# Peptides against a protein of PDB entry 6GMG: the designs that were tried, part 64

Target 1, 331 residues: chain A of PDB entry 6GMG
Amino acid sequence: DSDDRVTPPAEPLDRMPDPYRPSYGRAETVVNNYIRKWQQVYSHRDGRKQQMTEEQREWLSYGCVGVTWVNSGQYPTNRLAFASFDEDRFKNELKNGRPRSGETRAEFEGRVAKESFDEEKGFQRAREVASVMNRALENAHDESAYLDNLKKELANGNDALRNEDARSPFYSALRNTPSFKERNGGNHDPSRMKAVIYSKHFWSGQDRSSSADKRKYGDPDAFRPAPGTGLVDMSRDRNIPRSPTSPGEGFVNFDYGWFGAQTEADADKTVWTHGNHYHAPNGSLGAMHVYESKFRNWSEGYSDFDRGAYVITFIPKSWNTAPDKVKQGWP

## One batch from the design tools (peptide)

Design b1_p20_2_s3 (made by RFdiffusion4, then SolubleMPNN; from b1_p20_2, 10 letters changed)
Fold by OpenDDE base, seed 1:
Structure b1_p20_2_s3 (fold): chain B 331 residues (1-331), chain A 20 residues (1-20)
Amino acid sequence: as target 1 above (331 residues)
Amino acid sequence: STRPKLTQEQAEKLNAIENR
């Protein structure tokens, strides 16, 4: 298929957005109008509004991943991911539950595994860890100071993350962030950075050497969080979609949602920003749309996915892509 | 390296889900 993706045109810096359209409990707009909102609300560097660059507009044009990309400043690597899985619930449902009418055993096991993940607890764990990291960053002027602070914070909280290897994505995440090293970013000063969160939805049954049933209905044992830490090994996530269960059926490979660093304590009131597809105004797909969804709308996901991970990365504090408060829609 | 993106078919599926 010809890549019909097009980079959205530049929007004047002072152009105000048109009102968003409410749709199924979320606010929706076309990508060009999101660029206008982004320039007014999220574009600020050192307190000054910026026009979205051609590079940023190109990133954004990739759809759901593009929203996270433009706001985080890098393509998602998904290395520092968290989730919550109820092992007791899983075992109990497998033992005492029964397949529904017409449901295969593999389909039943895949469904029970999916339902044993708690999206809210996974999100809460990521927020907890991000808070610890932010405390460690606050007065650290080099990486060594940051790591020392982080270890102290974890020890004080008796957090299992204190036992992670020094090479773990948990400890290496900051130094592996491009904006940390940039002159106009962190400039190698941890105190100039803050932790932010995004989410990825994906399929568990990605192993091509596994059974067809696992590829169709999920792998109940794949992408579970480690006990105590909540860390998910994402190394086997290759962006492979769910296999079709019937002729003509097709599934998407992933979805991304941007949260940033909102301070709203009630998870249900948090706003998640995501896109539907790549921008193809001259193609059959049409223009890309951007959605601002409440947590309930985001965390519900789609049948295309049976895993949700909450990922931590870092951005400079001078960026306004992750404000304390996010207002849904416009005005 | 080519970065992952949605195929046209996948994008259509996602669009259909968002509009239902």
Scores: peptide ipSAE 0.029, ipTM 0.667, DockQ to the pose 0.073; fails the geometry check
Fold by OpenDDE base, seed 5:
Structure b1_p20_2_s3 (fold): chain B 331 residues (1-331), chain A 20 residues (1-20)
Amino acid sequence: as target 1 above (331 residues)
Amino acid sequence: STRPKLTQEQAEKLNAIENR
């Protein structure tokens, strides 16, 4: 079948959005209407509204990843990812717990591993690190100054990230951000950048050399955060979906949610923006819809996924794609 | 549905699975 993805048409800069539709604690709208909202609220460069470009509309058309793509300015690389895993809970449940009726051992282990992740703590860790990075970025006018500040901040907090290799995603993330190098972006000035957060849901059982059971029910040992740092090695995430457990069953490979740089202290009140699928108004999937979900709705995820990572990247401070406050829906 | 159907590749894979 031919790719039926379509780039949404341009929306006039001054066109106001139609009201969003409430849906189980989320606010929902069609992609074209999100573009209208985006232009009114998030499009600002140096305080001036911008029409979403054709390139940006094309990125957006890819679905959930498109929302993160447009707002972060780059396709997600997922290199600087954080999570929280309760090792003691995992071990105790494996030792003392029992499979449910009809549950295989592999299914049990996969479920226990999934349940041993704490999405809220993972998100909190990412926010903590982003805050440290933002302090390090402040008044740093070259990368060396940024790195020096970062190391000092980490040392002051006795953070295990201070022991990371200089080539690690943690220290290299800024230099590897295209917008940092752009003249109209960071222009190689760290103080012009800020840390932002997005989340990815994905499947742990992606190792093709592993057992079929791990591919069906999860790999309990995969994509765990490193102790002390909370860093997740995402190198083995190849966007491979969960394997079917029954005939006709199919799973999606990932989901992305955009948080940005909201300052809301209550995690439950934070808003996560995501899309349902690529835009195919003339295809079987239909038009892309954009959702603005509260953390509870986002972090719940789907049975397609048993991992959630919270990823840090950077955008220019001149962009308004990551404002301090995000209002759910419209008006 | 709010469940993501993200890429053409994924859609094709799902269709292939459903048709097995």
Scores: peptide ipSAE 0.028, ipTM 0.651, DockQ to the pose 0.179
Fold by OpenDDE base, seed 3:
Order: sequence, then C-alpha cells, then structure tokens
Structure b1_p20_2_s3 (fold): chain B 331 residues (1-331), chain A 20 residues (1-20)
Amino acid sequence: as target 1 above (331 residues)
Amino acid sequence: STRPKLTQEQAEKLNAIENR
C-alpha cells in the first residue's frame, strides 16, 4: 500500500489554480491544484515566487502531515504542544453523569475526558504563547537575547512557563529548528524568525501495556495539559491509532492542520489547511485532496481521535507559508 | 471524504523520518 504513494508532478510557476469546491463548510481541491495555489500565494522566499521543489512535493504527498510539513519546512516533531482541559467538568461529569444506554464504563470515561478538552481555549493558549515568542524574537540577534527577552515577557505576564527548564521544548524549540540555522533562513538570527502554529489530532490510548479498554475507548488521564502552562507531554505519542471496537473497524493514526501565523482575532474565522490521505492517484485511495477548513470544521475532528494539540514551531520571516491573512479556497 | 487515511507502513516511515 505504501508503494502506491506518488509524488505529484511539478506545476508551472505561472499556472493559476482552478476554483476550489465547497464541501461541508470547507474549500476542497486536488493536491496538484493546491500546488498551483501554493506557488501563487505561499511560495515566496524573500518576496520571490518559487516553484514547489521535488522534495517539497514529496513531503506534501504524505497527506495531512504533508501540508504541515511543506509549510513549516520540517517534519512535525510536536514537542511544543498546548491544550486546555477542564478538570472540574471532568470530575463533575464522572461523579454526576451516567453511561448512555449500551455504553460501557470505560467508554463513558473516555468520552467524558474527550469532551473535557476545550479546543478553542487550547488554540487561544498557543496563540498567546506564540505572541509572546514573537515579541521576544523581535530585535533579538542571538539566541541568548531571545531567551532573555522571553523570560522577561513571561515574568511580566506572571506566566508559569517562566519556570520551565532551559532544556524544555519551550526554550529549546528555536535552536532545534533547522531553518533557524540555515544561511538563507534565520542564519542564527532570532529576529529573522517567527512563531507559527499547527494542530494535531491523535488517540490517547496508545500505551500497549495499558488495558484493552483504554486502547479502545481512550485513556482519560493521558496527554492532559500541565496546569498553568498548558503544555502537553507529547513524548508518548507514537502515531498509534485507536484500537478497533468491532470486527472490521479501523482508525487512522493522526490528522494535522496548518494555521501558520494568521492575525484574525476571531478563532471561528481562522482557516486550517489539511489533507485527507497520501497521494495515490493510481491506487485505491485515489488522489490526495487538500482542504481549507474553518476552525469549527477543523476542531470537530473525527471519532478516530480523542486528543487535539496546538503546536508551536518557527519559520523564517522570509517565507510566505504563514501569511497574516489566509483566504479560503480559490479565487 | 476528509477523513485521513494512512497505512501502517506509511506511519512507520513517517516515524522513521521524524526520528532522524
């Protein structure tokens, strides 16, 4: 099945996209048409349009993760992840709620845990932190200056992130970004970089040593954000899908959505770009499609997943893969 | 369909790429 993946062909730099198709509140197109849009809108390096390289097209061909991969410039590591969990809601629902008809106790607890995550608050936390980071990046010409600025910003806001270890994903994220070190990227100058956001949906019940019920219905205690910081420990996320609950049932391992650095204050108006599957035009899955979804459509997720995280990474300011404004669809 | 689909082999390959 993996052999069915095909790298989309190159598109001429001047080729304009065909119109996107509306689909359930989303704008949808085939991957080759997205490449055309990408070249017109997002490809700019230092203000110059670029043809999507073979390497970038190969990254993109991997599906949902490919969209984030090509726009962030690296495979997602998911180390700096945020979420919001309502502990009081969770406790109250477990105490006062009851399983639905035909619902097992484990299924009930997994569902209640899933519903106790607030996607909007998680996204807002990531945006807040990204804003702090962007202020710290501004006018910082070495990593030391960036880190000093970051600590000052956090102290001013009395943010619990100020207590994180120097080696934590929060403080190490910039220096661990390949494009930061590249001559044509950041060139080790933080002021040439900006924070960007993407989201990952995944399954909580990934521990193979846990009960079958947790693998089937979720682990209510897994991948919760730390109080105060909102940081999620993603170290146990190994892209393991939900276990089937019935014969013939199957789940996918993850979904990725690219947000970038949109400045739209209303979360509901933000656009999330994602893919359905790897590109297999001659296979059973068919051609890869790219979707541009509003936050409501993205955050809804699928039954395959019971966790959502909002991840911060960095790209050079010279890249146009994360513009302030993203227009849904084409034209 | 907007639902992602990845084969186990693809997932393993992606994991290998991530751990480079």
Scores: peptide ipSAE 0.031, ipTM 0.755, DockQ to the pose 0.240
Fold by OpenDDE base, seed 4:
Structure b1_p20_2_s3 (fold): chain B 331 residues (1-331), chain A 20 residues (1-20)
Amino acid sequence: as target 1 above (331 residues)
Amino acid sequence: STRPKLTQEQAEKLNAIENR
């Protein structure tokens, strides 16, 4: 398949967005119009609007990942990921449940595993950790101070994350954030940074050495959160899609949703921004569309995916890509 | 459609970017 991806053209800085289209609890618009909204609402650096650069437009053009990419300032590494898995529910359902009519054992196990993840609890865990990190970032003017604060906060809460290795993604995440080191970003000052959250949906059955059934129906044991911490080892996520179960069937690799740093306590009222596909206005896929979805709409996911992770990264506080309040759609 | 669509080629390109 030819790469029909095109970088969206620049939009004038003062161009106001057209109204978004409501779609089943979501707000939808074409990528060019999202750029207009982004410039009006999210582009601010130190309180000043910025035109989306060619580089940022290029990132955005990659689709769902592009939305997270442009708003986080880096390609998602997914290293600091959280989820919630109900082990008791899983065991009980496997023991006491039965495959549906026509459902194979592998399909049953994969489905039960998928259903044993709690998206809301996973999101809540990420928010909890992000809050702890944000407290640790406050008034910390070097990485050492941040890490000390973080350890103290975790100890006070008796959080199992306090036992993570110093080189773990949890403790190294800030250090490994490019914008933290940038002069106009964090400038190596943790107090200039804030924790932000995005989500990734993906397929569990990515191991090529595993059975075909796991690749088709999911690997029940893959990408489970560690007990106590909620951390998910994402090292085996290689953006491999679900294997077809029938001829002509195809699945997509992943979906990304941007949350940022919204302060809305009710998960159901939070807004998640995501894209449908790469921008191909002259290709078969057509123009990229951007969606602003409520958590219910986002967390529902698709049959393409049986895992959801909530990932923490960092952005400078001077960026407005992760405001406290996000309004769905336009106006 | 809200369902994401990525070609294998695009996925490979993204993987290459991720590994940079």
Scores: peptide ipSAE 0.044, ipTM 0.791, DockQ to the pose 0.242

Design b1_p20_2_s4 (made by RFdiffusion4, then SolubleMPNN; from b1_p20_2, 8 letters changed)
Fold by OpenDDE base, seed 2:
Structure b1_p20_2_s4 (fold): chain B 331 residues (1-331), chain A 20 residues (1-20)
Amino acid sequence: as target 1 above (331 residues)
Amino acid sequence: STRPALSEEEAKKLNAIESR
């Protein structure tokens, strides 16, 4: 419930941010100050600095998802998601491992499944695919040319994605991007678009028809990547949080982190931007804070989540919401 | 469709985790 949600006020276009503060290896600031940074660094359209619009400020006010929303230009659909799962490790640990003291079988299986995901490999896969897509976009002036280029690139790399159906999220992602169709965006020209990445943390045990144990401790079989492609079927993600294991316990429904299109080759040096909660300066939650985290801090996640996905979408190249380099904090 | 947002309780928990 976001009844106390408030849209942050407009910030003057030329107002410089106040310094960010360190917080557990992250750079942290209040949402209003992030807007100031965003206007100075990320707001540019065709090289021109822009004030964050009322609509964009409203999107941002939704918290972690708001950061991804304002920077991607659309509410996350999560259709083109990647992860990495070590099936051999999972099977071996289930067979040869034992529950910890006081750990139920369901807790053990859920934990083993969570630990069998490799966030770094998942991120790397998304970056690899985004790179392929960007090459396919570069000289494509219509969707047909883009798709042809994409198929050729995949064939050259012997990538299993070449076998995906034409209707798959992989091939349909561009045409389903609103900014691709906008006159001031892609204008139906793929060469005006670039692939960008964000991440979502969420709970696997979302099936209400499943056992209570799966809802409390995770569903070991849910949201696994397809072999070869790394694609995750996100259709069953309904933003349902982990079920409480004790009275009064509550869990967060999701977390979103914005990466964009950073070119830093070292994953550990990449910066992920995310928010804590919706903006409620006059409510019990208080003002929204924005965090800029290194990959390690982002990928660690919370006990609220047992899945991480790395999602590809597209933005116009004319937008500066996904620069090649992101500096953590301010100044 | 209501756009998903963090509940107050969920948000508080997130804050608690981040404040550790």
Scores: peptide ipSAE 0.025, ipTM 0.690, DockQ to the pose 0.073
Fold by OpenDDE base, seed 4:
Structure b1_p20_2_s4 (fold): chain B 331 residues (1-331), chain A 20 residues (1-20)
Amino acid sequence: as target 1 above (331 residues)
Amino acid sequence: STRPALSEEEAKKLNAIESR
């Protein structure tokens, strides 16, 4: 019952977090305690810690997407998404592989497609692009200068993104970021902004006109990255969950993980922040919990999803929601 | 205020995944 969502109460600005609970390589806490940590560590604007506003607490209450929402400053649009897909592996496995005992052909094809995505390479591509964008932002004081710098950087690297249309989500991402236009944000100055990354897990079999098998076991051809760029067309992602394969089975619609702008070169040491569900302390789901997971734990995903994308957006450099270093848990 | 582009019903059907 979605009517059970509650906005977490305000936490005093100086209230320190309780210790996080370690769980299977993750650090876990209740949402109210995450608000306390967020106020101490991530809330800073221009070097000053801030109390999480009622609006921000409301955003956070939406669960996994809420964590990304409060830290990015906007609801995820997922327009600038990257992934890595091994086409040769996919083709070879389809040709030479066999369904497991009891596995249908559709289930086999869906599984092989899922296994042909490389989460680490997808993440690496997003980080590479974010780095290029950050270089383009560094000395640009208007959007035109940013775009010129970006094109030059891409040309120097012989990156296929240089061939994207000017209206592509790649080039329009900055101008479409609300915080870029805000006086206390970017104030239309690209050099005040930085690229940040979050991840989305979702289901490929979302086409209602497709076969029931694709909705149950995945669409092997859906949400593949474009060759050379790594861009994923997310326009067909409508937050439709996997169809049940048996009576009483149900799947969730998506999962979001916040990375930000960590500088840790080892992907396995990066920390991803995500939530379990919307905050319903008096409902059947209970209170929302927030998890800080290492990349391995995040990238494993769930059976609910067969796609992962790494999305780039922007935040003001004056925000501390995407620090260079993220410490897992508390203390 | 930026609202989810999702319907109220879809916005309410958020993930219910617990750490396993």
Scores: peptide ipSAE 0.025, ipTM 0.698, DockQ to the pose 0.083
Fold by OpenDDE base, seed 1:
Structure b1_p20_2_s4 (fold): chain B 331 residues (1-331), chain A 20 residues (1-20)
Amino acid sequence: as target 1 above (331 residues)
Amino acid sequence: STRPALSEEEAKKLNAIESR
């Protein structure tokens, strides 16, 4: 119940975090201890540590989305999303593969579609695009200069994104970022901003007008990336969870993982920060925990979800919520 | 552990994933 959500208390600015708990390649801690780490490592604005504000603590308290929210400075809009889908693998497996024992045709098709997404290639595409955007942001002091630089970079790379409409989320993403317009943020100066990445896991079978089988087992045709660009149309994502396949079964609506702007070239060594649920220390769910997971642990996801998208947004360069290097856990 | 049911409104911002 939303009524059980509590905003974590303030932590003293100079309080050091307690050690994280290692678990199966992840580092885990309670939300209050994450706030302590965040203040020591990620809170810096213009090189100065900041105490996490009440508003930021409230955002964080919402769980996995709260981690992305506090670090990106805005609630995720998911408009600029990338994925990779192997159409040949999908077609071949549908033709030559067989349902498992007890697996329905719809379940088989949903599973094959899920398995045809390549999380690593999807992440790599988002990183590639973020790099192009960062080059375009450099030395651009107005939006027009940024857009001109972006078009030039895309043309030089022969990237299919150069053919996107001017109204596309790709070109409008910067202007639609609140922190870009803030005086203490970008102040309408693109060169003060940088591209960052987060990931969303969600369910494909969200169309209420579709068959029950698609809602239970996935819609094989939903949320596929466009060829060449890798862009995913997220307009139909309404945070609707998977439908139960058996009595008493329930699924979660989404998961969010924060990557930021890590420069680690090996995807498997990148760190993803996420939360388990909203903070309810006095409720049935208990206190919120924060996890720092390696890419393999993040990209594995849960059975609740059959889609993963890698989303680009922007933050001010003066924020340290997306450092070049993220250390897993504490110390 | 059974995951709590969330209203559609609550589902806009909240999740409940158990640690593995």
Scores: peptide ipSAE 0.024, ipTM 0.691, DockQ to the pose 0.139
Fold by OpenDDE base, seed 3:
Structure b1_p20_2_s4 (fold): chain B 331 residues (1-331), chain A 20 residues (1-20)
Amino acid sequence: as target 1 above (331 residues)
Amino acid sequence: STRPALSEEEAKKLNAIESR
C-alpha cells in the first residue's frame, strides 16, 4: 500500500557511506546510504556541502522518480522528451517477420514496435540537444538572449528544432523551470543554468479508448518521435501501467533514471541512478534501494515498459547534482 | 471509458519496480 511510504531519516552531514553492493553489473545500496553519498558528492550548493532537507528526503522516498526529483529539484514534467525510432526496420519486420509460436498478432506488432526504438540514438539525440542548449546558455544573461543564441545554434547545425513554435516545450522549458526564477538558482540569468538529462520508461498502450490488445501488448503508433527533431509528444503519458495479460499479473507505471550532465562520450560508460520502489521499511515492499547502473543495464528496461524517452530539463550550475563525472558505487 | 483520475500523488506512489 502506498500508505506505507516513510520519509528516510536525516543523515549526519559528515557521515560517510557504507560500501555499495554489486548487483548484476550495477551498484546497489539502501536509500539511507544513498543519502550519505548524496550529501558527500551531490549536495553542494555554491561549493558547500549540504544536508539533504526533509523535503528532499520526502521526494527521494517516492522511489525511482524520487531520485530524479531530488537531483533535478522538481517533479519530472517530461515535456522535453527525445527518442529514436527506426521506421524502416519497423515496416520491414512487420512485412517480412512472423509472430512467434503462441504470439498474437497484436503482441507481435507491439514487440516489433518496441524493438524498433534505438535507446542509444535516443540518448545521443538528447545529449546533442543538451549540448546546443548549454552553448546557448553560456553567455546569455536574459531569456531573449538565450532564445536568440539557441536559434542561431540550431540554424548553424541545420537542426529541424529551429522550426518549433516559440511556445513548444523546447523553447519554453527554461522559463518554466522553477529553479531558473529562484534568487539562489538562476535568478532569471540563463548563464547560471545548465541542461541536464533523465530518462523515463513507460507503457505505450495508455489510451483507454483503444483496443484491449493495445493496452495489453502496446500501441505500435504511440509515443513515436517526430522525424527530424526526435521530439516525443508526452502529453498522453498519464502514468498508466500496462494492462495484465493474465490473471494476477501486474505492471509498474514507470521507471526513471538520472543521468544529469555527464561528459563521458561513450554511452556505455555513463552511469544512471534510479530507485526500485517507494521507501516502505515496515511494509511489504521493504526499504527503498538505489541503483547506479551503466547505460546497458538502464536501457534494457523491463517488460512493464515498451517506451523509453530521454528528457531535458535545467538546474542551476551552482548545484552539484549533475557533475561532469559520476562514479559508480562507493568507494 | 473514463480514465480513473489518479491523483498526482497516487501516480508518484505507484513505483514498485524491482531493479535487476
Scores: peptide ipSAE 0.026, ipTM 0.689, DockQ to the pose 0.092

